# Peptides against a protein of PDB entry 6TME: the designs that were tried, part 62

Target 1, 324 residues: chain A of PDB entry 6TME
Amino acid sequence: NRLKRAYIALQAWKKAFYSDPFNTAANWVGPDVCSYKGVFCAPALDDPSVLVVAGIDLNHADIAGYLPPELGLLTDVALFHVNSNRFCGVIPKSLSKLTLMYEFDVSNNRFVGPFPTVALSWPSLKFLDIRYNDFEGKLPPEIFDKDLDAIFLNNNRFESTIPETIGKSTASVVTFAHNKFSGCIPKTIGQMKNLNEIVFIGNNLSGCLPNEIGSLNNVTVFDASSNGFVGSLPSTLSGLANVEQMDFSYNKFTGFVTDNICKLPKLSNFTFSYNFFNGEAQSCVPGSSQEKQFDDTSNCLQNRPNQKSAKECLPVVSRPVDCS
Target 2, 324 residues: chain A of PDB entry 6TME as posed
Amino acid sequence: NRLKRAYIALQAWKKAFYSDPFNTAANWVGPDVCSYKGVFCAPALDDPSVLVVAGIDLNHADIFGYLPPELGLLTDVALFHVNSNRFCGVIPKSLSKLTLMYEFDVSNNRFVGPFPTVALSWPSLKFLDIRYNDFEGKLPPEIFDKDLDAIFLNNNRFESTIPETIGKSTASVVTFAHNKFSGCIPKTIGQMKNLNEIVFIGNNLSGCLPNEIGSLNNVTVFDASSNGFVGSLPSTLSGLANVEQMDFSYNKFTGFVTDNICKLPKLSNFTFSYNFFNGEAQSCVPGSSQEKQFDDTSNCLQNRPNQKSAKECLPVVSRPVDCS

## One batch from the design tools (peptide; aimed at target 1 N196)

Design b2_p24_2_s3 (made by RFdiffusion4, then SolubleMPNN; from b2_p24_2, 11 letters changed)
Fold by OpenDDE base, seed 1:
Structure b2_p24_2_s3 (fold): chain B 324 residues (1-324), chain A 24 residues (1-24)
Amino acid sequence: as target 1 above (324 residues)
Amino acid sequence: MSTEEKLKEELEKEFREKYGELIT
């Protein structure tokens, strides 16, 4: 009996709670699991006459505890939303049995360990949110082989390079922000055909930006701020026909910021502050447009306020990085 | 133990026996 299995899983989970400040699981008593707060039942996909647990929503419950392996008994769950809790430990491998998983949100918890590879086993997964945890280690390249709509990885402890498989991703939103990623952005990034928003903020990324970024015609948000990028901005960035928000601040970029970038048709905000740019087009000057916001602070620009000293600029500007 | 508790224990045991390798 599927509901009996669900009962076992949910009771095991309740037992795994260390703290339930809002008494969310107070009514988790008895075999009628469909009445449990945060538990949602629906007709089974394979048999509409059978009622099954199809979803869990414990968002914002501030529950402390862990995910017990018995959660693998929830084989009919397609929606698993447990964000903004204090769950700790690892994601159980037993969740591989949840083959209907469609949306998995464990964001804003205290999960640790490597990337939860169990997420890769779910054939129908469309939404993955593991942000604001303590996941660590390498990002498995296979994550981008999945047909995901969104991939939220930000605010973790991931390290190593971004996999070249990123170009295979069908996601519209991908966040890498506030991790420990290093190396270059893969050239394959230009192959992300559905990409609307990508965020690299606050990593250890370096090297030149790949020219292939300019192929991201659907991107509306591109943020590469707070990294170690070098060289000039690719001229191909003129191809970002739909970019609205662009941030390259807090890097080590050099060279000239061109009209072709600053005159992008949908550009609303372009921040390139805290770099070593030694020139900018008039169209890039803050205040030059009523429709666009620019920030050129703390560069090596002549005749602009709030720039770096010659002493700071000369060693970097005199040794330009060739990205060709 | 109630009938419900006995069932719980039985099902938990069964699950661990079948899928214990997935716990590690």
Scores: peptide ipSAE 0.046, ipTM 0.647, DockQ to the pose 0.019
OpenDDE base, seeds 2, 3, 4, 5: peptide ipSAE 0.029, 0.022, 0.021, 0.021; ipTM 0.561, 0.500, 0.441, 0.578

Design b2_p24_2_s4 (made by RFdiffusion4, then SolubleMPNN; from b2_p24_2, 11 letters changed)
Fold by OpenDDE base, seed 1:
Parts: C-alpha cells; structure tokens; sequence
Structure b2_p24_2_s4 (fold): chain B 324 residues (1-324), chain A 24 residues (1-24)
C-alpha cells in the first residue's frame, strides 16, 4: 500500500542522515508515518478515502545527509520542502516518480552536480527553489517550457548562456543571481508575459541590454547589477510602467540616463552607480524627488560628486558601444 | 482553475495551516 511504501522511503531517508541535531527524525519510528515530524498526510487526490503522504517539511532542521533513491517511493508527495539543511549529493532520479510534485524547495543545502533534470519530469510543478547550492553546468532550456510560477536559481555554479527559451516562461519570479552565466540577455525576455521580478545580479553577463526589456509591463523588480553590460540603456525602458526597483549598478554602461527612465510612474529606487554614464537628466539626480531614490555614484557625470576621474572615463566614454 | 489545480491549492492550504509558511 501507499503508506507502506512511504514507510520504506522515510526509514531509508532516516538511515541516510549523518546528523540530526534537533532530533527531527526521533519520532520516525513505526508504521504510522503520518505522525512523523515533518510528514504531512492528506487524502489522496485520486481516491479521497485513502490517506497518503502528501507533503514533507524539514525546513531549517540542519540535517546532514543525502537523499536516497527510496524517496522515489513517496509517489503522492506534492510539497517537498527541505530548505536550510546540510543535505549533500545529487537529487535522485527516482524522484521522477513523484508525478504530483507541485512545490520543490531544496534551497540552502549542499547539493552538487548538474541541474536536477528530474525537475523537468514533473508535469505539475509550479514552484522550483534550488538556490544556495552547488549546482553547476548549463541550465537546460526546457526549464522555461514548464508552467512554473517561480524559479529560484541564484547562488549556484551555473554557467553558459541564459537559454533563449526564457521568453516562454510563465514565471512571475526568476532569479539568476550569483552564478556564472555569460553572454547576452536573450531578446526573447520581452515575451515573459507574467514576469514581476527578475534578478541577474553578480554574473558574467555582457553585451547590450535588449530593447525588448521594455515590453515587460508587469515587472516590478529588475536587477541587472554586477555584470559586464555595455552600451546605453535602452530607450524602451520607458515602457516599464510598473517597475519599482531597478538596478544597473556595477556594469560598463555608457551614455545618457534619460528623463523617460527616471520618471517612470512607479519607480521607487533606481541605482545606476559604478558605470560610465556621461550624462543624466535632472529627474535622475539624487535628491530631485521625495518619492524616488537614485544613486549616480561613480560614473562619468559632470558636476556631480563621487564620480570617476577623467583618466578613467575618457578611454571608455570616447569609445561608446553602439547597441543600435 | 482546473480541478487538479483546485485540489492542489486545497492541499497546499492545509499544508500551510499545519506547518506555516513554506516560502520566506
């Protein structure tokens, strides 16, 4: 039966614990798995008369160990949350049998290896959080073909380019921050119809920002700081009618920061410091608005404090990158 | 929402009631 399989899985997992400092699995004894700490039972979706293990919550348990393949026996699990532990190794391929997976959170662990492609096998997955691990390699393009609501990839070791398929994503939140992504932001980004928040912080991204960013009408947070972007800010950014937080700091941008950007109606914070901008509109000047905060530090602006020296600016400003 | 989505939502709500917030 389903609970028996769950028992086998959970006991195997308990055996895979190297350390359980809070004794979270202390009561993981006996066949009554529904009484186990961190185990949630509910009526099965296909048969309400049958009780099954529907969720796991071991968040913040500081457990050291690995995920054994027997976890694949938890076929009724829809919610799997084990963040803020010290689990290591790889995500078992056997988890492909968890076809009801809806929310998968393994963030803040010590997982290694390539992107857990098993996540691609879950047809109903809406929430994927694998941030703060040691996942590496390429991001599979197929991740953005899924009907995900949230994708957290930040603070890993992912490399290569961001897939062009990003435009197909239905996610409202996507984080790429603190990886090793390189190349340009795909022009298809403008097709992300549900996007509210996107974060590119601290990668090796380069090139010009695509004009298509301006098509992100629902975006409230756009952070592209700490990369290698060049050229001018796209004029189409004036289309970001709902943007509240925008950060382009620590790049190699040049050109003029326009009124059309700084006067965005919902803009609360706009940081464009540590670039090579050689001009800004009056509306972009820090202190020009009571409702908006700006940071223009360490650019090539005239008559502004805390700017780069002429020696630093001249070589870059005199050779602007044309993004047109 | 599909029937499946409704069921999942219900499950999530029950889960959250028992274990609190899953997302910080």
Amino acid sequence: as target 1 above (324 residues)
Amino acid sequence: MSVEEKLRKQLEEEFLKKYGKLIT
Scores: peptide ipSAE 0.053, ipTM 0.670, DockQ to the pose 0.087
OpenDDE base, seeds 2, 3, 4, 5: peptide ipSAE 0.032, 0.030, 0.024, 0.024; ipTM 0.700, 0.687, 0.600, 0.570; seed 5 fails the geometry check

Design b2_p24_3 (made by RFdiffusion4)
Pose (drawn by RFdiffusion4):
Structure b2_p24_3 (pose): chain A 324 residues (1-324), chain P 24 residues (1-24)
Amino acid sequence: as target 2 above (324 residues)
Amino acid sequence: SLTEEEKVEQKVHNELLEKVPFLP
């Protein structure tokens, strides 16, 4: 009996609810699981006459609990939204039985430990949001082999390198912000298809920017701020024909900011503050344009406000890194 | 208006709802 399996799974889950502030599971009684709050039923994909539990949505319920193995019985679920709860512990391995999983959002919870590799077992997975948890350790490189449209990893504790496999991703959006990733951005980044937004804010990345970034001609947001990048901006960045938001602030970049970048057609907000740039094109000057927003604070630029001191600048400015 | 992230989220969510329509 299919809905009985759903009943058992949801009752096992309610048992694990330690605190439910909004009494969200108050109506989770009896066998009519389709009437349970946050449970969404639909016709079976292969038979419209059969009723199945196809979705779970408890966004913003603030429920403290954990996900028991019995949730593996919800074999028809394709949508799982639990944003802003207090679900703790790990994602049960049994969730590999949810073979129709398409969109999995466990953002802003209390999950911990290694990357939830059960997500790699779902053949139809398109949306994976694990941001704002306590996941840590290495990132499984094979994550970029799945045909994910969106990968949200930001605000965890992930460490080590960006996988060389990133160029295989078909994702339109990828966020790595606020982890402890280290090392260089891989040269394969230029092979990412469909990429529109990529966010690296606040990691421990370094090395020079790969010239292959310039191949991302559909990117609208490129944010590499608050890392440790060195070298000059690659001249290949003129290939970012669609970039709208570009933020390189809080790095160790040196050299010139040219109109090759500042005159990009759709570029509207270009922040390169808190680096060691010693020259900028006139078109790159903040306050100079009514359409484009620039920010050059705390660089090494003559005749500009709020720059670094000459004392701090000369050691770094006179010793540029050879990107080789 | 929508940011690029919001557009991607909305597109992916709508595609799933087209495949699995929820009943009232």

Design b2_p24_3_s1 (made by RFdiffusion4, then SolubleMPNN; from b2_p24_3, 13 letters changed)
Fold by OpenDDE base, seed 3:
Parts: structure tokens; sequence; C-alpha cells
Structure b2_p24_3_s1 (fold): chain B 324 residues (1-324), chain A 24 residues (1-24)
């Protein structure tokens, strides 16, 4: 009996709660699991006459606890949303039995350990949110082979390089922000045909930006701020016909910020502050447009306010990194 | 009235059904 299995799973999970400050699981009593707060039932796909647990939504419940292996008995779950709780430990491998998993949101918790590779076993997964946890280690390359609409990885402890398989991703939104990623952005990034938003904020990324970024015709948000990027901005950035928000602040960029970048047709905000740029086009000057906002603060620009001293600029500007 | 989560689940299940048309 599928509902009996769900009962076993949900009762095991209730026992794994250390704190339930809003008494969310107070009504988790008896065999009628479809009446449980945050549990949603629907007709089974294989038999419409059978009612099954199809979703869990415990968002914002502030529950402290862990995910027990018995959750693998919830084989009909397609939606699992448990964000903004205090769940700890690891994601159980037994969740591989949830073959209908479509949306998985465990964001804003206390999960630890490596990337939850069980997410790679779900053939129909479209949405993955694991942000604001303590996941660590390498990102598995296979994550980008999946047909995901969105990938949220920000605010974790992921390290090493971004996999070259990123170019295979069909995701519209990808966040890497506030991790420990290092190395260069892969050149394969230009192959992300559906990309609208990508965020690299606050990592240890370095090297030159790949020219292939200019192939991202659908990107509206591109944020590479707070990294260790060097060299000049690629001239191919003129190809970003739909970019609205662009941020390169808090890096080690050098060279000239060109008209071709600052005159992008959809550009609303362009922040390139806290770098070592030694020149900018007139179209890049803050206040030059009413439709566009620019920030050129703390560069090596002549005749601009709030710039770095010559002592700070000369050692970097005199040794430009060749990205060719 | 269905909750937002219930509506989302229904939509997901409808999409999954389209992917697996051999299901009754």
Amino acid sequence: as target 1 above (324 residues)
Amino acid sequence: SMSTSEKTIKKILDELYKKFPFLP
C-alpha cells in the first residue's frame, strides 16, 4: 500500500525533528497522511484511482532535524520544498527511489557534506535549489548534463574549478555566488543556449574572461564581481544584445572600458568599480546617460573622482596581463 | 480552492503525464 509506505516515511521524519517551533507536524497523527500539514496528495500517474503523496512543502517552518533514510519510501513525490528550516546532516541516498522528482528545494538549511549526487539520479528533475547550506567539495560535471531550468548553488562551500560541461547546460538561471570556486571560467560557457542569468559573485575565480561570453545572446544578468579576474574586458562583450545588469566590480581588470560595451542596447546597470581600468569611453562615465547607471569608482582613471592612487595603480597597470 | 503548492503539483504531474503517455 503506497499510503502506508508514506505513513512510515512521514512518521520517521517526525521522529527526526529536534524542534518544531510552529508545531507544523502537530497534526501528523494517524494513517490519513493527506491531511498532514505540508503534505499534498494527488492521483497516481500509473493509476488515477489511487491517491499518493505527490508533494511536500515545509517552507519557512524553522524545523530543526535531519532527513531520515525512510524518506525513500515517498516514491511518488515530484515536489520537495523544505527551504528556510534548520535541517542538518546529508541528503539521504535512499531518495534515489523518488524517480518522479521534478522540483527539489532544500535551500536555507544546515546541510553538510559533498554535493548531493542523488540529485543526479532523478531523470525528470527540472529545478534544483541547494543554496545557503554548507555543501562542500567539487561540483560533479554531470550536473550540467541534466535538463535543468535552474541551478542554485550560491552560499555554500564548493571548491575547485567550474566543470567544462557547463556549456551543455540548458538552464536559464545558474548561481555560483559565495562559494570557493577557483580557476578560469570555461570557454564552453558560450554554448549555454538558454542562459538568461549567471552569477559568479564572491569566489576565487581568476584568469581572463573567455571571449565566448559574447555568444550569450539571451543573457540579461551577468555578475562576475568579487573575484580575481585579470586582463582586459573581451571585445566580444559587444555581442550581449540583451544584457541589462552587468557587474565586474572588485576584480583586477585592466585596460580600457569601450563604447561597444557601455552602449549595449538593453544595458541598465554596469558596475566596473574597484578594478585597475586606466581609461573609459565617454559613454561609460557615470551621469552620461539618464537610462543607464555606471559606477567607475576606485579604478586608475584620469580626471575622475574617487580613484586609486598612482602608487596603487602603477605596479598593476605597468604589467598588463595579455589575454590573447 | 487549491493552494499554490497544489496547483504547482498538478502542473508538474500534467507535464510528467505528457512525457509518459503509456501511463493510463
Scores: peptide ipSAE 0.405, ipTM 0.857, DockQ to the pose 0.105
OpenDDE base, seeds 1, 2, 4, 5: peptide ipSAE 0.378, 0.030, 0.022, 0.026; ipTM 0.850, 0.704, 0.645, 0.694

Design b2_p24_3_s2 (made by RFdiffusion4, then SolubleMPNN; from b2_p24_3, 12 letters changed)
Fold by OpenDDE base, seed 2:
Structure b2_p24_3_s2 (fold): chain B 324 residues (1-324), chain A 24 residues (1-24)
Amino acid sequence: as target 1 above (324 residues)
Amino acid sequence: SLSTREKVIKKISEELEKLFPFLP
């Protein structure tokens, strides 16, 4: 009986709670699991006469505890949302039995260990949110082979390079922000044909920006701020026909910020502050447009306010990195 | 206005409802 398995799983989970401030699991008593707060039942896909647990939503419950292996008995769950709790430990490998998993949100918790590779075993997964945890180590390249619509990885402890497989991703949104990613952005990034938003903020990324970024025709948000990027901005950025927000601040970029970038048709905000740019087109000057906001603060620009000193600029500007 | 995340979730939820039409 599927509901009996669900009962075993949910009772094991209740026992794994250390704290339930809102008494969310207070009604988790008896065999009627479909009446449990945060548990949602539906007819099974394979047999409409059978009622199954199809979803869990414990968002914002502030529950402290862990995920026990018995959760693998919830084989009919397609939606698993436990956002903004205090769950700790690792994601159980037994969740590989949840073959209908479609949305997996464990964000804003205290999960640790490597990337939860069990997420890669789910054939129908479309949404993955593991942000605001303590996941560490390498990002598996296989994550981008999945037909995901969204990948939220930000605010973790992920290290190493961004996989070259990123170009295979069909995701519209990908966040890498506030991790420990290093190396270059892969050239394959330009193959992300469905990409709308990508965020690299606050990593250890370096090298030149790949020219292939200019192939991201559907991107509306591109944020590469707070990294170690060097060289000039690629001229191919003129291809970003739909970019609205672009941030390159807090890097080590040099060279000239061109009209072709600042005149992008949908550009509303372009921040390139805290770099070593030594020139900008008139169209890039803050206040030059009513429709566009620019920030050129703390560069090596002539005749602009709030720039770096010549002493700070000269060592960097005199040794431009060639990205060709 | 919905955040990007919320928009994505909404879209996915709509797709999920096609599979599970009786989900609340």
Scores: peptide ipSAE 0.165, ipTM 0.814, DockQ to the pose 0.674
OpenDDE base, seeds 1, 3, 4, 5: peptide ipSAE 0.022, 0.131, 0.062, 0.022; ipTM 0.579, 0.797, 0.760, 0.613

Design b2_p24_3_s3 (made by RFdiffusion4, then SolubleMPNN; from b2_p24_3, 10 letters changed)
Fold by OpenDDE base, seed 3:
Structure b2_p24_3_s3 (fold): chain B 324 residues (1-324), chain A 24 residues (1-24)
Amino acid sequence: as target 1 above (324 residues)
Amino acid sequence: SLSTSEKVKKKISDELYEKFPFLP
């Protein structure tokens, strides 16, 4: 019965293909779904004597098509990897029946519409990759209430603010890059106890950086480049004992870049170019260390090459934003 | 880094393989 349902689902999906340039579904014929290319069977968790479809892997198949609602019949699927295809439309709500979903990768496709809220219904989900699509609208706050190890949201059309619930996340890696997020980074960010890598690149984020960033003791990568951040860098950034890669480039930061930041013990690369910094400590100067790389290009620094003109600097530097 | 992301993915996949040892 379970394999019969899988057959119905997979045949419906094959019919939803507009193009299969590698003939991936050429062998998707007959009732033996476990022989289908990209379909993986395993003993059921509830009955080891029953064989079920436990995984789908169609990565890099360049398939054009959509996900039909009949995919909701694949109730035993724990792994769903369909990245690097040309699937379009929305993620079917019928996938809520896939209660064993553990890894969901639909990255690098043509999916549209709001955040796929069906992902929030999966109690065992650990990996969510929806990057490189056309998902839009607000990010649901509930995404950070999930026990996810990784959240990849980059290269979409998400907008509005980052939810305050971010502090509840247990994820080690979170990417927001190349969306349309706006507003401030929530102060609750400092509560992300398992965070190793966070990327905000290329959004419309603004305001001052929260002091609570300095509480991210396990962070190794922090990239906030290409936004609208203002004010000085928080002094609490001296608490980032494990940061290796830090990027604040292409913002509107002002003030002085301190020794306490540039002397961070694990720091290997610190980029703060294309801002309005008016001073830096000697430890921040590019070439001052063999172990650390710095970029101070296009700031308001005195006696440094490739800086902004006085005409560009004066209007901003003379009116610093107080973040205190 | 891609390295950390790959490590996380590997950890998750290993946990899945414990449940489904016949998955690739």
Scores: peptide ipSAE 0.216, ipTM 0.854, DockQ to the pose 0.627
OpenDDE base, seeds 1, 2, 4, 5: peptide ipSAE 0.031, 0.060, 0.180, 0.202; ipTM 0.611, 0.766, 0.837, 0.850; seed 2 fails the geometry check

Design b2_p24_3_s4 (made by RFdiffusion4, then SolubleMPNN; from b2_p24_3, 9 letters changed)
Fold by OpenDDE base, seed 5:
Structure b2_p24_3_s4 (fold): chain B 324 residues (1-324), chain A 24 residues (1-24)
Amino acid sequence: as target 1 above (324 residues)
Amino acid sequence: SLSTTEKVIKKISNELYEKFPFLP
C-alpha cells in the first residue's frame, strides 16, 4: 500500500542521515509513519478513505545527510519543507514521481550540482525555494514557463545569463540575489505581469537597464544593487507607480537622477549610492522629503557630501555609455 | 504587516491547506 512505500522511503532517508542533533528521527520506528515527527498524513486526493503521507516538514532540524532515491516512493507528498538543515548532494531525479508537489523548500542546505531540473517535472508546483545552497551552472529557461507564484534562487552559484523566458513568469516574487549571473537583464522582463518583488543584488549583471522595466506596474520592490550596470537610469522608470523600495546602489550608473523617478507616488526608499551620477533633481536629495528616504552617497554630485573625488569621477563621467 | 513575500507564501500555504488540512 501507499503507507508501506512511504515507510520504505522514510527508513531509507533515516539511514541517509549522518547527524540528527535534535533526534528528530528518533521516533521514526515501525510501520506507523503518520506518527513520525515531521511527517504529516492526510486523506488521499483520489481516495479520501486512504491515508497517505502528504507532507514533510523538517525545517530547522540541523540534520546532516543526503536525499536518497527512495524518496521517490513518497508519491503523495504535496509539501516538502526541509530548510535549515545540512543536507548535501543532489536532488534525486526519482522525485519526478511526486506529481502532487505544490511547495518545495530545500533552502539553507548544502545541495550542489546543477539546477534541480526535477522541479520542472512537477505540474502543480507553486512554490520553489532553493536559496542558500551551492547549486551551480545555468538556470534552465523552462523555469519561467512554470506557473510558479514564487521563485527563490538567491545565495547559490548560478552563472551565465538570465533567460529571456523570464517575461513568461507568472511569479509575484523572484530572487536572483547573490549568484554569479552575468549579462544584461532581458528586455522581456517588462512582460512579468504579476511581479511584485524582484531582487538582483550581488551578481555580475551588466549593460544598460532595459526600458521595459518601466512596464512593471505592480512592482513594490526592485533591487538591482551590487552589479555592473552602466548608463543612465531609464526614463521609463517613471512608470513604476507602485514601487516602494528601489535600490540601484553599487553599480556604474551615470547621468542625472530625475524628478520623475524620485517623485514616484509610492516610493519610500530610493538608494542610488555608490555610482557615478553627476546630477540629481532636488526631489532626490536626502532630507528633501519627510515621507521618502534617499541615499546619494558616493556619486559624482556637486555640492553634496560624501562624493567621489574628481579623479575617480572624470574618467567615467566624461565617457558615458550610450544606452540608445 | 506581512511583506509581499510572506503574503505570497501564506496564500500558497492556504491553498494547500484547503486540500490537506492536517499539514503544518
Scores: peptide ipSAE 0.238, ipTM 0.861, DockQ to the pose 0.646
OpenDDE base, seeds 1, 2, 3, 4: peptide ipSAE 0.027, 0.097, 0.156, 0.165; ipTM 0.584, 0.794, 0.822, 0.827

Design b2_p24_4 (made by RFdiffusion4)
Pose (drawn by RFdiffusion4):
Structure b2_p24_4 (pose): chain A 324 residues (1-324), chain P 24 residues (1-24)
Amino acid sequence: as target 2 above (324 residues)
Amino acid sequence: SAASTANANALNAKKNAFRNSLFS
């Protein structure tokens, strides 16, 4: 009995609810699971006459609990939204039985430990949001082999390198912000198809920017701020024909900022503050344009306000890194 | 930012389309 399996799964889950501030599971009684709050039923994909539990949505319920293995019984679920709860522990391996999983959002919870690799087992997975948890350790490179449209990893404790496989991703949005990733951005980044937004804010990345970034002609947001990148901006960045938000602030970049970048057509907000740039094109000057917003604070630029001292600048400015 | 909002809206559109089909 199909809905009985859903009943057992949901009752096993209620048992694990230690605190439910909004009494969200108060009506989770009896066998009519489709009437349970946050449970969404629909016709079976292969038979419109059969009723199935197809979605779970407890966004913002602030429930402290954990996900028991019995949730593996919800075999018809394709949507799972639990943003802003207090679900703790790990994602049960049994969730690999949820073969229709399409969108999985466990953002802003209390999950911990290694990347939830059960997500790699779902053949129809398109949206994976694990941001704002305590996941840590290496990132499974094979994640970028799945045909994910969106990958949100920001605000965890992930470490080590960006996988070389990133160029295989078909994602339109990828976030790595606020982890402890290290090393270089892979040269394969230029092979990412469908990419519109990529966020690296606040990691431990370094090395020079790969010239292959210039191949991302559909990117509208490229934010590499608060890392440790060195070298000059690659002249290939003129290929970012669609970039609207570009932020390289808080790095160790040196050299010139040219109009090759500052005059990009759709570029509206270009922040390159807190680097070691010693020259900039006139068109790159903040306050100079009514359409474009620039920020050059704390660089090594003559005749500009709030720059680094000459004392701090000359050692770094006179010793540019050979990107080789 | 405006570009991030636009990208979020594009993702929502895909999500809503799938949801609407699933619960049709």

Design b2_p24_4_s1 (made by RFdiffusion4, then SolubleMPNN; from b2_p24_4, 8 letters changed)
Fold by OpenDDE base, seed 2:
Order: structure tokens, then sequence, then C-alpha cells
Structure b2_p24_4_s1 (fold): chain B 324 residues (1-324), chain A 24 residues (1-24)
């Protein structure tokens, strides 16, 4: 009996709660699991005459606890949303039994350990949100082999390089922000044909930006701020026909910011402050356009306000990194 | 930003479409 298994799982989970401030699980009593707060039933996909637990939504419940292995008995769950709680520990490997998993949101919790590789076992997964946790270690390359629509990894403790497999991703939104990723952005990034938004903010990424970024025709948001990128901006950035928000601030970029970048047709905000740029086109000057917002603060620009001193600029500008 | 909001809205539409199918 599928609902009986769900009952066992949900009762085990209730026992794994340390705190339930809103009494979310107060009605989690008895065999009628479909009446449980935050539990959603639907006809089974394989047998419409059978009612199954198809979704969990405990978002914003402030529950403290952990995920017990018995959750693997929820084999019909396609939606698992437990964000904005205080769940700790690791994601149970027993969740591999949830083969219908479509949306997995455990964001804003206290989960620890390596990347939850159980997510790789779900063939139908489209949305993965593990942001605002304490996941650590390497990102498995296989994550980008998944046919995901969104990958939210930001605000964790992930380390190492971004996998070369990133180019295989079909995701429209990918966030790496506020981790410990290092190395270069893979050249394969240009193959992300469905990408609308990618965010690298606040990592330890370095090297030159790959020219292949210019192939991201569908990108509307590109944020690489607060890293260690060097060299000039790729001339191929002129290919970003749909970019609206672009941020390269707080890096070590040098060279000239060109018209071809600042005149991008849909560009609304371009921030390149806190770098070592030594020139900019007139189209890049803040206030030059009513439709576009620019920030050139704290560069090595001549005849612009709020720039770095010659003493700060000279050591960097005189030794530009050649990205060719 | 407006761009970010649009991206998130598009994702929500996909989610809603799936949810509607699942719970219909």
Amino acid sequence: as target 1 above (324 residues)
Amino acid sequence: SAAREKNLAALEEKKNAFRNKLFS
C-alpha cells in the first residue's frame, strides 16, 4: 500500500523534528496522510484509481530537524519543497527511490556534506535548488548532463573548478554565487544554448574570460563580479544580443571597455567598477545614455571621477595579462 | 532587476504547468 508507506515515512519525519514553531505537523496523526498539512496527494501516474503522495511543501515552516532515511518510502513524490527551514545533516541516499522527482528545493536550510549525489539519480529532475546551505567539496560534473531547467548552487561551500561539462547544461538559470569555486570559466560555457542567467558572484574564479561567452545569445543576466578575473574583456561580448544586466565589478580586468560592449542593444545596466580598466568608449561613460546605466568607479580611467591613484594603477596596468 | 524577475517568472510558469498536470 503506497499510502501506508507514506504514513511510515511521514511519521518517521515527524519524529525527526526537533522544533516545529508553527505546529505544521500537529495534524500529522493517523493514516490519512493526504490531510496532513504540507502533504499533497494526486492520482498515481501509473494507476489513476490509486491516490498517492505526490508533493511535499513545508516551505517557510522554520522546522528544525533532519531528513530520515524513511523518506525514501515516498516513492511517488515529484515535488519536494522544504526551503526556509532549519533542517540539518545530509540528504538521505534513500531518496534515490523517488524516481519521479521533478522539483527538489532544500534551499535555506542547514544541510552539510558533499553535493547530494542522489539528485543525479533522478531521471526526471528539472529544478534543483540547494542554495543557502553548507554543502561543500567538488561539484559533480554529471550535474550538467542532467536535463535541468534551473540549477541553484549559490551560498554554499563548494570548492574546486567549475566542470567543463557546464556546456552540456540545458538550464536557463544557473547560480554559482558565494561559493569557493576557483580556476577559469570553462570555454564550453558558450555551448549553453538555453542560458538566460548565469551568476558567478563572490567566488575565487580567475584567469581570462573565455571568448565563448559571446556565444550566449539568450543571456539576459551575466554577473561575474567579485572574483579574480584578469585581462581584457573579450571582444566577442558584442555577441550578447539579449544581455540586459552585466556585472564585471570587483575583479582585476585591464584594457579598454569598447563601444561594441556598451552599445549592446538590450543592455540596461553595465557595471565594470573596481577594476583596472585604463580606457572606455564615450558610450560607456555614466550618464551618456538615458536608457543605460553604467558604473566605471574605481578603475584607472583618465578624466573620470573616483578612480584609483596612479600608484595603485601603474603596477597592474603596466603589466596587462595577455589573454590571446 | 527586471531581467532576473522575468527569468524567475518563466521558471515558475514551467513549474505551474507541471503542477497543474500532476494534480489535475
Scores: peptide ipSAE 0.471, ipTM 0.920, DockQ to the pose 0.939
OpenDDE base, seeds 1, 3, 4, 5: peptide ipSAE 0.025, 0.018, 0.019, 0.020; ipTM 0.632, 0.574, 0.591, 0.589; seed 3 fails the geometry check

Design b2_p24_4_s2 (made by RFdiffusion4, then SolubleMPNN; from b2_p24_4, 13 letters changed)
Fold by OpenDDE base, seed 3:
Structure b2_p24_4_s2 (fold): chain B 324 residues (1-324), chain A 24 residues (1-24)
Amino acid sequence: as target 1 above (324 residues)
Amino acid sequence: SAASEKNKQKLQEKKDEYEKRLFS
């Protein structure tokens, strides 16, 4: 019965292929779905004597097509990896029947529409990769109520604010990069105690950085570059005891870059170029350390090369945003 | 069966690769 349902689903999917350049589905013939290329079977969790389709890996197949509703018949699938294809349309709501979903990777495709809320229905989901698509609209707050280890949202069309629920996330890696997110980073960010890497690159984020960023003791990568952030860097950034890569470039930051930031014990690279900083500590100067790399290019620093003109600096530096 | 065991091993290897790649 289960393999018959899987056969129906996989044959419907094969029919939904517009192009299969590598003939990946060429052997998708007959009832033995466990022999299909990219289909992986395992004993069912509820009955070890029954073989079921437990995984799909079609990564890098360059397949053009869509995901048909019949994929909801693959009720035993825990791993669904179809990245680097040309699948289009929406993620079917029928996938809500895949209650064992553990890893869902549809990255680098042509998916459209709102956030695939069907992902919120999967109780055991640990990995969500929807990056490099055309998903749009608001990010549902409930995504951060999920016990996810990683959340990849980058290179989409998501807009609106980052939900306050971000502080509930147990994820070690979260990417927001290259979307249309706006507003401030929520103060609740400091509650992300398992966070190792967070990337905000290339959004419309603005306002002051919350002081609570300094509570991210496990963060190794913090990239907030290419946004509209203003004000001074929070003094609490001195609390980032494990940060290795930090990027604040291409913003509207002002004030002084302090020793307490540039002397962070594990800091390897700190980029704060293309801002309006008017001073830096000696420890922040590029070439001051053999172990640390700094970039202070295109700020309002005195006696440094490649800085903005006084004409560009004065209007901003003379009217700093107070974040206190 | 031998086929079931082989498929189980393949799936486990894939899972291990994904976990290693993503959460190492």
Scores: peptide ipSAE 0.032, ipTM 0.646, DockQ to the pose 0.062
OpenDDE base, seeds 1, 2, 4, 5: peptide ipSAE 0.025, 0.030, 0.017, 0.022; ipTM 0.629, 0.658, 0.579, 0.606; seed 5 fails the geometry check

